# Ledger of designs, part 90: peptides against a protein of PDB entry 5VZU

Target 1, 271 residues: chain A of PDB entry 5VZU
Amino acid sequence: GRTLEDIFHEHMQELILMKFIYTSQYDNCLTYRRIYLPPSRPDDLIKPGLFKGTYGSHGLEIVMLSFHGRRARGTKITGDPNIPAGQQTVEIDLRHRIQLPDLENQRNFNELSRIVLEVRERVRQEQQEGGHEAGEGRGRQGPRESQPSPAQPRAEAPSKGPDGTPGEDGGEPGDAVAAAEQPAQCGQGQPFVLPVGVSSRNEDYPRTCRMCFYGTGLIAGHGFTSPERTPGVFILFDEDRFGFVWLELKSFSLYSRVQATFRNADAPSPQ

## One batch from the design tools (peptide; made by RFdiffusion4, then SolubleMPNN)

Design b2_p16_7_s3 (from b2_p16_7, 8 letters changed)
Fold by OpenDDE base, seed 4:
Structure b2_p16_7_s3 (fold): chain B 271 residues (1-271), chain A 16 residues (1-16)
Amino acid sequence: as target 1 above (271 residues)
Amino acid sequence: SRAEKLEELTRLFNPP
């Protein structure tokens, strides 16, 4: 029977061949798109920009990280045989922080799975509720034919109603002490380890993380067949490094900032 | 199937 290694080697040969075919097709017709770096905002979790990621068999990939309010996006700059360039490889929900357990319980894949799936269910509920509000708001713009009911001239009646005294009752506005969300201290990074059975291409990943968020990764078959979102965890390590745990795939991708400075890569100012 | 696709994709992301 084919070993897992044989299947992997055959699959790697197919991926190399596909990459060769795609690159050879470029000899006939290359479409170049200018890439602009996203503008940095003060509220961005980290500086947006280009990150180099390593996906198992795909090798080196380039992803653009950008922030969109309460969402972050990883957009593929390099395509692979499954996911073409320009696709959102990861979507991060910055509303849904993942709390990692202690270092011992972080080794338990089932515990991470529980935590992530509970957050996924909350996100699904919020999407259903928000979908209902958007649906009900559109249904009420049925064209009410405003029949012009004729303006009957209702009469003058003058009545003098009396001098009711202004009761002063100065109800003190109860100071709703808005609990100032303490600015999340740039606290010492939490100890971090991958769960048992989550593969990383390299054991060289940061052993401390700043924060984690719920996210989804895009997965597809070869040629972008049957694309779907799979649940995962975005892990912020530092200003220049983040990871993504692909929960269903039991894999970890590490992304590191591209330190190269690009001249004239800034987005044109909106005219 | 979804399972076959996940197995294929697992091989993509998790080289042995």
Scores: peptide ipSAE 0.026, ipTM 0.684, DockQ to the pose 0.583
Fold by OpenDDE base, seed 5:
Structure b2_p16_7_s3 (fold): chain B 271 residues (1-271), chain A 16 residues (1-16)
Amino acid sequence: as target 1 above (271 residues)
Amino acid sequence: SRAEKLEELTRLFNPP
């Protein structure tokens, strides 16, 4: 039978061959796009910029991390056979913090899956509610002035009677337990481990994380076929490192800041 | 199916 190593080697050869075919077929049509570094904002979770990612079989990838209010985005700078350059490989919802359990329970993939899927359902509900408010605002077409059809004097139907007992049903004010927005204390880092059955390219990932957020990753077949978003966890390790757990794929991608300073890579000030 | 596609994509992201 094929060993797991044989399957891995064949798959790596296929991916390398695909990358070679794609790069060689486009060798005559290389569109060079200038990359500008996103401007840093005071409210950015970390400094935006270029990160090198490791994606199992895909090898080394470059992603631009940028912040957009309560969202972060990872944009592919390098394409692969599945996801072309310029696509948003990850989208992070900075409103939906994920609290990891203790280190023992972090090994349980089903516990992480439960936590992520509960947050996914909240995000889905918020999107449905916000979609209804945007829909109802357009429907008030002003009342057409219906012409005054003449007042036919419809008869005085009689005065049914009075009885007035005011039941003082003192409905106790249900304590709306305001889900305390635990302030994003840049608290002490917590111990971190990947769940059992989540594949990493190597075991060399940070064993302490600062905070985690709900996010979605982009997945597609070869040639960007049937692209879809899959749920995951953004893990902030430090100022220069973050990870993404692809929940449905049971994979982990580690991203490390590109330390190279690029001259003239700042976005031109909007004139 | 979505499951078959995810299994295929899982093999692409997580070669065994």
Scores: peptide ipSAE 0.026, ipTM 0.688, DockQ to the pose 0.556
Fold by OpenDDE base, seed 1:
Structure b2_p16_7_s3 (fold): chain B 271 residues (1-271), chain A 16 residues (1-16)
Amino acid sequence: as target 1 above (271 residues)
Amino acid sequence: SRAEKLEELTRLFNPP
């Protein structure tokens, strides 16, 4: 039988060959597009910019993280044999936080799967409801012939009077002990571990996270065949690190900020 | 199928 090592070598050879074929098919006619760093906004979850991702056999990938209101996007700067550069590798819904369970229950993949699929269903329902409101507003503006209806006079309706009866009844103040909403400890990261059976290229991922959000990742066959969005979890570790759990693929991608400063990489002022 | 594609893609994203 093929060893796991043989399968790995064959797969790596296939990926290298595909990269070579895609670069060679265009007779060295490469199209270059200038990239610009997105401007930072005060309400951005973290500073936008370039991140290096490590996942699977693809090696090192560069993505641009940007914020768009209640959505964040990871755009591929580096293409791979499946997904070309310029595609949105991840799309994060900042409206839909994922609450991770305790550290013991985080090891359970089925628990994470349940939580993510429940959020996916809510997102699907909200999209269906918002689609109905946009459809009804195209009422036929028939030509309203402006008939000048005459100004009928304002009748003065009379000032009815004052009756004042003062009924006393002194109902006892039931001591509703307001359960003090423990102030959400906004500052402390929660313990983080990958579920059992989620593959990570490196076990050296952060063991604490700040917050998680629902998101979707882009997956495709070789040559960008049959592209689709798959559900996942965006994990914010800190200002310079985030992860993405590909739920259906049982895979984890770690992204770290590119610390290099680029001269003249700022976006041109909006004209 | 979707399952076969996910298995193929899992191979790409998860080296053994």
Scores: peptide ipSAE 0.028, ipTM 0.700, DockQ to the pose 0.572
Fold by OpenDDE base, seed 3:
Structure b2_p16_7_s3 (fold): chain B 271 residues (1-271), chain A 16 residues (1-16)
Amino acid sequence: as target 1 above (271 residues)
Amino acid sequence: SRAEKLEELTRLFNPP
C-alpha cells in the first residue's frame, strides 16, 4: 500500500511539475504589467497594500488588499497552478461582521460553520430582494405612447386665505431607540483560536483578533478549471496581519504585510 | 464532481 510519505512525495512531485509546466509555457509570451498600489482612504479598515500569504503546499504568494466601499478584495499578484495572477482570491463583505464565540466554542468547527452559513443565507436573501426590486422597476416602462393631449388652459383658482389654526398635534416623537450600536470597543482584541480540524501551515498565527467578516474565496482546479466561490471568514488581527478561513476546505491562510517600501508605486493621477 | 475537486484542492492546500 502507498504510505502517507509516498502520497506526500507524489503530491509534491506533481506540484513541482505543474509549477514548472506553467512557468515554461509562458516563457515565450511574457507580458509585464506595472502594478500600482491602491490609494489609502481614511475609511479603509487598514492601510491597503501588498500582503504575503501561504497556501499550504503552494508556498509563498503575494496578494494585494484593496478597499471598495463596503467590500474588501484580495487580488493575486502571484499566480499558482489553480488560480492565475490578477484573480480575486478573496472578496470580503464589510457589511456582514462575524461575531466569534468564546474561546471554547471557537474550537468547534460546526459552530463556526453554522455562523458563517447563516450569514451566507442572509447575503443570498438580500441579493434576491434587491434583484426583484430592480426587476420590477424595469418592467413598467412600457412605451407610453405620448398622445399629445391638447393643453387646455386651467383657470386660476382663487387664493384661499391663510388662517389655519396651529393644531397642537403633539405627536409624541416615538422613541426610535436607535439601539446605539455600542461603538465596538476598538480596544483589546478578542482571544482567537482555529477550530479543531482547520489546518494551518504552522501554529504561528495571532491568538487575538480585532474583527471578523464574512467573505468568499476563489477555488479552482489546475489550469483554472471550474472556478467557484467558497464561503469563509476574514479575520483582521492587526494593521499588518489578516487571515482567511476557507470553511469548506477546512484551511487557514495567514497574510502579513510586505514591509518593503516601493518608490513611485502610486497610480498616476488621472489627468 | 464538486466533491472530487474539493478533495483535490484540500490536498493542495493541506498537504498530509
Scores: peptide ipSAE 0.028, ipTM 0.693, DockQ to the pose 0.546

Design b2_p16_7_s4 (from b2_p16_7, 6 letters changed)
Fold by OpenDDE base, seed 3:
Structure b2_p16_7_s4 (fold): chain B 271 residues (1-271), chain A 16 residues (1-16)
Amino acid sequence: as target 1 above (271 residues)
Amino acid sequence: MREEKLKELTELFNPP
């Protein structure tokens, strides 16, 4: 019978062969594009830049993290047999925070799945509502051929006088119970564990997270066949580390900041 | 198609 080791070796040989075929077939059609580091903004969740991650069996990948208002994006700098370089491997919605349960309930994959799917449904509803408002607004500019009705001189209606009675309607200031914004506990992160049945190539992931957000990950077959976005969780651990839980794949990718300093990697100032 | 692709991708993400 095939051993687990035989199956692993066969799978690794196929991946290496596919990577070799992919790189060799396009050898004559290589387009080099200069990559610039995104400028950091004060409102960025963490400093943007290059992160190294483990993407399943493909091993080490490089992703550029960038911020775009209330969205974050992970762009592949390294391609793989499934997803070429320049694709958005992850898209994060910073409007939709994921609240992780306690450590006991974090081990339950079905609980994480429930929480993520509820947020996914809210995001879909918001997209449908915003699509209806944009649709109704465009329909009403039918060209009204406003025939020029002649300007009849409308008469000066007289200036009625000043009667100034100050009604002191003392509108009680309704106590807007300021929903106490629970001070963003910028403090000790929440204890973190992967759900049972979520695979990680590295068991050495941070056991404490700062915050989590809803996001989507890009998945595709070999040669970028049938690309689709799947739901997931972006997990911010610290300034230099984030994770992504691929919900449908039951996998976790850990990303760590590339500590290398790149000279002249800043985007040219817009002239 | 979707299930077969998810299986293939799951095998790629979770090598045995």
Scores: peptide ipSAE 0.022, ipTM 0.641, DockQ to the pose 0.568
Fold by OpenDDE base, seed 2:
Structure b2_p16_7_s4 (fold): chain B 271 residues (1-271), chain A 16 residues (1-16)
Amino acid sequence: as target 1 above (271 residues)
Amino acid sequence: MREEKLKELTELFNPP
């Protein structure tokens, strides 16, 4: 039988060969595109920019993190054998926060899977409802010919009578103190651990997170075959680090800010 | 097809 070492060696050889084939295919058609850093906005969750990530066996990945209202996007700056450069590797819905359970329940992959799939169904429902409102708003501009419907006469229904008994019982309104959901203090990080069975290339990931959000990751076969979006969790650790949990792949990618300053990388001001 | 692709991708992301 193949050993785990044989399978690992064959897989690594295949990835190296594919990387070589793709780089050699592109050697004849290297299109250089200027990359501009996205402008920072006050409402951005963190400063946008370049992040370096680890993506399983693909090794070093460079992504551009950008903010687009209530969405964040990770765009591949480096391509791989599956997904070319310029593709959106992750798309994050900043409307749909993921609440992580306590540290004990965070180890349970099935609990994280349940939470993410519940949010996925809410996102699908909101997309269907918003599609219906946009559809119904176009249909109702039929000219309402105001046919004057004739005034049918107001039948006087009779005045039944009076009786008055006054019973006093002064039941005190129990102040249902609506427990004001304390706005989750945006400042204190929650203890964080990966679920059991989620693979991380590095065990040295931040053990505290600020916020988590629902998102989708792009996956494809070799040569960008059958691309699809899979559910995941965006994890904000700090100003310079975020992660993505690929739920279906049971994998974790850690991204760290590129500290290099680039001259003349600012986007031209929109004229 | 989908399960085979998820297996291939899982092996790609998490080599043994």
Scores: peptide ipSAE 0.023, ipTM 0.638, DockQ to the pose 0.517
Fold by OpenDDE base, seed 5:
Structure b2_p16_7_s4 (fold): chain B 271 residues (1-271), chain A 16 residues (1-16)
Amino acid sequence: as target 1 above (271 residues)
Amino acid sequence: MREEKLKELTELFNPP
């Protein structure tokens, strides 16, 4: 039988060959774009910048993390046979924090799956509601065509009836205990473990995380065929490390800040 | 289609 090593080697050879074919097809048409580091904002969850990551088979990837209000984005700097450079490999919704269970229940993939899918449904509902509000605002400017059509008449009729008493049923306003958003304890990390059956290229991942958020990852077939976004979990470990759990793929990608100082990588100040 | 693609992509992201 093929060993796991044989299958891995064959798969890596195929990916290398595909990468070579794609790279060689563009050998004469390589457009080099200068990458600027995104400007840091005070409200950014961590300093934006370049992160090196590992997807299972893709080897070393470079992703640029940037913040856009209540959203974070990972943009591929390195392309692969499926997802070209410049694509948003991950999109994180910073409104939808995921609370991980205790360390025992974190090992249960079905529990993580339940939590993520419940958040996905909330995000979908919010998108539908916000889509309706944007739709209703445009409908009322129907042109008043002033057609003058005419006069006709009177009819009367009349009556009557009476009295029924106002029962003052003073229904107490049930205190909707607004679930006080526990202030994000910015300090103490929680114990972290990958669920059983989630593959990580490296078993060496941080065993403590600061925060988790709902997100979506981009997946596609070879040559960027049928691209779709799949649900996942963004795991903030620290200022220099984050992860992404690809829920449907049962995979984990670890990203670490690129410590290299790039001269003149700062975005030109908007003049 | 979706399951086959998901299998292919799962094998691609997580080679056995």
Scores: peptide ipSAE 0.022, ipTM 0.638, DockQ to the pose 0.540
Fold by OpenDDE base, seed 4:
Structure b2_p16_7_s4 (fold): chain B 271 residues (1-271), chain A 16 residues (1-16)
Amino acid sequence: as target 1 above (271 residues)
Amino acid sequence: MREEKLKELTELFNPP
């Protein structure tokens, strides 16, 4: 009988063949675009940049990690048969930290699934509430007839308006008990293990993680058919390594920083 | 899902 390994090997050969066919058929249509590395910001969780990873049977992926306020983004630099280059393979919500249980409970896929789905529901609720407030403010500005009032250029200048005095109003310091943001313990990483039944291509993954966040991963059929976002967990291991657990796919992707230095890869300063 | 996606992928390469 075909082993699961045999099926994976056959499928990998098919994917390589398909990648070869696509690359060869479209060789004359290949457009090269310059990639700029995102600038690093002080508030970035790690240095942004290029990471190499593996997703399922697709082999080597190159992903650019970038930070956008409270979101992180993995953008495909290399396409695969399912997802073309330039797509957001992962989107990470840095507002929604995932707390991993102890190592015993980390082995339980159902426990991880519960935690992730609870966070997914919170994210959905927050999106619904924020959508309602933005809707009511578009009051009926009736069609103000655009009277074409004329262009007069009046230049008038200078006036120095005056000295308004500093009112001292001594508002009492309400003891906002700053919920002590537990100092991001830059300390010992939490012990980490993949849940039983989560497939990793490489058993050599970091056994400690710094922090985890809720995120979504992009999945599609071949040719980018029926693209959808599935729930997952972004796992920060260190400055140079992160992972993504694809919850529904029961798979793990490990990403490691590309150590190559690129000359002139910096984005031009916005003029 | 993974098995279904693997099946879908296999069916795409091995059209009946």
Scores: peptide ipSAE 0.017, ipTM 0.552, DockQ to the pose 0.111

Design b2_p16_8_s1 (from b2_p16_8, 6 letters changed)
Fold by OpenDDE base, seed 2:
Structure b2_p16_8_s1 (fold): chain B 271 residues (1-271), chain A 16 residues (1-16)
Amino acid sequence: as target 1 above (271 residues)
Amino acid sequence: SEREKKLEELRKLFNS
């Protein structure tokens, strides 16, 4: 029988061979592109920049994190056999915060799946409504000739009747103690654990997170075949670390800031 | 489906 070691070696050989084939295919057309670091803005969730991801057999991936109003993007700096460099591997919707349950319920994958799928449905509804408003705004400039609708006559309101029963019952207004919306303490991290059955390459991930958001990851076959977006969760741990939970893949990717300082990597100031 | 096969191959890649 094939050992787990034999299967692992065969799979690693296939990945190396694929990497070699793709490299050799591109050797005939090597394009070099300068990468610029995005400028930081005051409203950015964290400082934008280069992050190093490690997940599964892909080994080392470099992603540029950038902020675009209410969206964040992870752009691949390193390509792989499935997704070429320059593609948006992750897109985060900063409008749609994911509220994680307590630490006990965070172990339940079905609970996380429910929460993410509910947010995905809201995002789809908002996209349909925003598409409808943009569509309706163009159609209404037809000159509605205001034909004067004729004044149809005031039909007389009939006068009925008197009965005055006085029932006193002084039900005390129960003070509905407005549940004070606890100010979303943007600063206190919550305990974090991966759901059971989510694969992580390493159990050494941060056990506290600051915020979570709905996002989508890009998946494709070899050679970028049948590319599609799959739902997930962006997890902000700290200023230098974020994660992405791939819901359909049941996988977790951890990204850490590249601490290297690059000379002349700043985007040219817009003149 | 073809999509389910693609997801299964991707799971193997992510979990290896």
Scores: peptide ipSAE 0.439, ipTM 0.931, DockQ to the pose 0.633
Fold by OpenDDE base, seed 5:
Structure b2_p16_8_s1 (fold): chain B 271 residues (1-271), chain A 16 residues (1-16)
Amino acid sequence: as target 1 above (271 residues)
Amino acid sequence: SEREKKLEELRKLFNS
């Protein structure tokens, strides 16, 4: 039988061959563009920038992390045979924090799956509701055809119906317990472990995380065929490290900040 | 399904 190593080697050979075919097809069309680092904002979860990922058999990936209000985005700087450079490899919803359970329950993949799928359903409902509000606003400009239909006068009649007493039923305003936005305690990290059956290319991942968010990862076939978003978990470890749990793939990718000081990598100030 | 085949191919890619 083929070993996992044989499958890995055959697959790596295929990926190398595909990479060679792609690079050879681009021989005359390699557009080198300068990459600028996104400007940092005070409200950014961490400093935006380049991160080096461990991403399965694809080897080394470089992503640009950037913040867009209540969303974070990982943009592929390095393409692969499935997903070209410039695609949004991960999209993080900073509105939907995931609370990880204790370490014992974190080992349960089904528990993580439940939590993520419940958040996914909430995100889907919010998108449907927000889509309806945007849709209903356009419908009412029916043309008022001002047809001047005539003034016919008819008069009657006065019926007096009676005195219904004002029942003072003082319905106590039910205290809408404002779900206290638990202040984002940027405080002590929580213990972190991968669920059983989630593969990591490196077992050396941080065992403490600051916070987790719902996100989606981009998946596609070879040549960027049938691209779709798959649910996952963004794990913020520290200022320089984050992870992504690919739920359907049962995989974990660790990303570490590229510490290279790029001279003049700052975006030119908009003049 | 075609999707499940794609996911299985990707699982091999990610988990190899």
Scores: peptide ipSAE 0.457, ipTM 0.936, DockQ to the pose 0.641
Fold by OpenDDE base, seed 1:
Structure b2_p16_8_s1 (fold): chain B 271 residues (1-271), chain A 16 residues (1-16)
Amino acid sequence: as target 1 above (271 residues)
Amino acid sequence: SEREKKLEELRKLFNS
């Protein structure tokens, strides 16, 4: 029987061969583009920049993290056999924070799956509602020809006064139980653990996280065939580390900031 | 399905 090692070696050989074929096919038609670091904004969740991601057999990938208002994006700097460079490998919706359960319930994959899918349906509803508002707004700019409406005189309509009796409607004060907003403990990271059955290449991931958001990851077949977005969780650990849980893949990718300083990597000011 | 095969291949790729 094939060993797990034999299967791993065959799969690695296929990936290396694919990488070699792709690089060799482009050898005479390479367009080099300068990569600039995205500008940092004060409201950015963390400093934007280059992150190194670990994906199982793909090894080390480089992703550019950038912020776009209420969205964050991970753009592939390194391509793989499935997803070429320049694709948005992750899209994060910063409007949809995910609250992780307690540490015991974080081990339950079905609970995380429920939470993520409930957020996914809210995102779909908001997209449908926002699509309707954008459709209705374009129809009303018919050219209002300003016909000069003539000044018709205001007739003095008269003073009828009658004496309607005070009905004693004793509306009971419904006790609005103010759900005490538990003060979001703003400063301390929460304990973090991967659900059972979520694979990570390294068990050495941060065991505390600052916050989580709903996101989608890009998945494709070889040669970027049938690309689709799959639901996941963006996990902010700290200023230099984030993760992505690929829910349908039952996998976790850890991303760490590239600490290298690049000369002349700032975007030229738009002239 | 074809999608399930793709997801299984990707699981192998991510989890290796």
Scores: peptide ipSAE 0.436, ipTM 0.931, DockQ to the pose 0.652
Fold by OpenDDE base, seed 3:
Structure b2_p16_8_s1 (fold): chain B 271 residues (1-271), chain A 16 residues (1-16)
Amino acid sequence: as target 1 above (271 residues)
Amino acid sequence: SEREKKLEELRKLFNS
């Protein structure tokens, strides 16, 4: 009978072979493109830049994190047999914050799944409504031939008089005590733990997170076959670390900032 | 389904 070790060795041999085939197929057609670091903006959630992640048996991956208004993007700098370099491995919707439950309920994968799927449904509804408004607005520009209707003289309607009795109805503005939403203390991290059954390559992940957002990850078969977006959670730990929970894969990827300083890596000024 | 096979292959890949 095949041992678990035999199955693991066969799978590792297949992965090494696929990686070798993928790299060797391009040996005669290497296109080099210079990568520029995105400029930092004041409204960026953290400093944009290069992050190193672990992607299961793919090993070390490099992702560029960048900010685009209310969206963040992780772009693959390293390709793999499934997803080539230059693809958006993660897309984060910074409008849709995920509120994590207490630490006990964070262990429940079904609770996290419920929260994420409810946010996904809201995002779909917003996309459908915005698509309908954009569709109806374009249909009504039929060329109305503006026949020049002759300028009939506006009769001067008489100035009705100034009867200015100021009714002093001093309606007391009911103090709607706007329950001051306690400013979510932007500084104190929430205790964080992965749900039971979410695999992490390393148990050495931050046990405190600042905030979480809804996002989607890109998944594909070998050779970039049948690419699709799958729901997930972007977890900001600190200025130099973020995670992504792949909900359908039950997997967690940790990304850490590349500490290398690059000379002349700034984008050229827009001409 | 073909999608379920792809997800299972990816789970193996992510969890190895």
Scores: peptide ipSAE 0.438, ipTM 0.931, DockQ to the pose 0.642

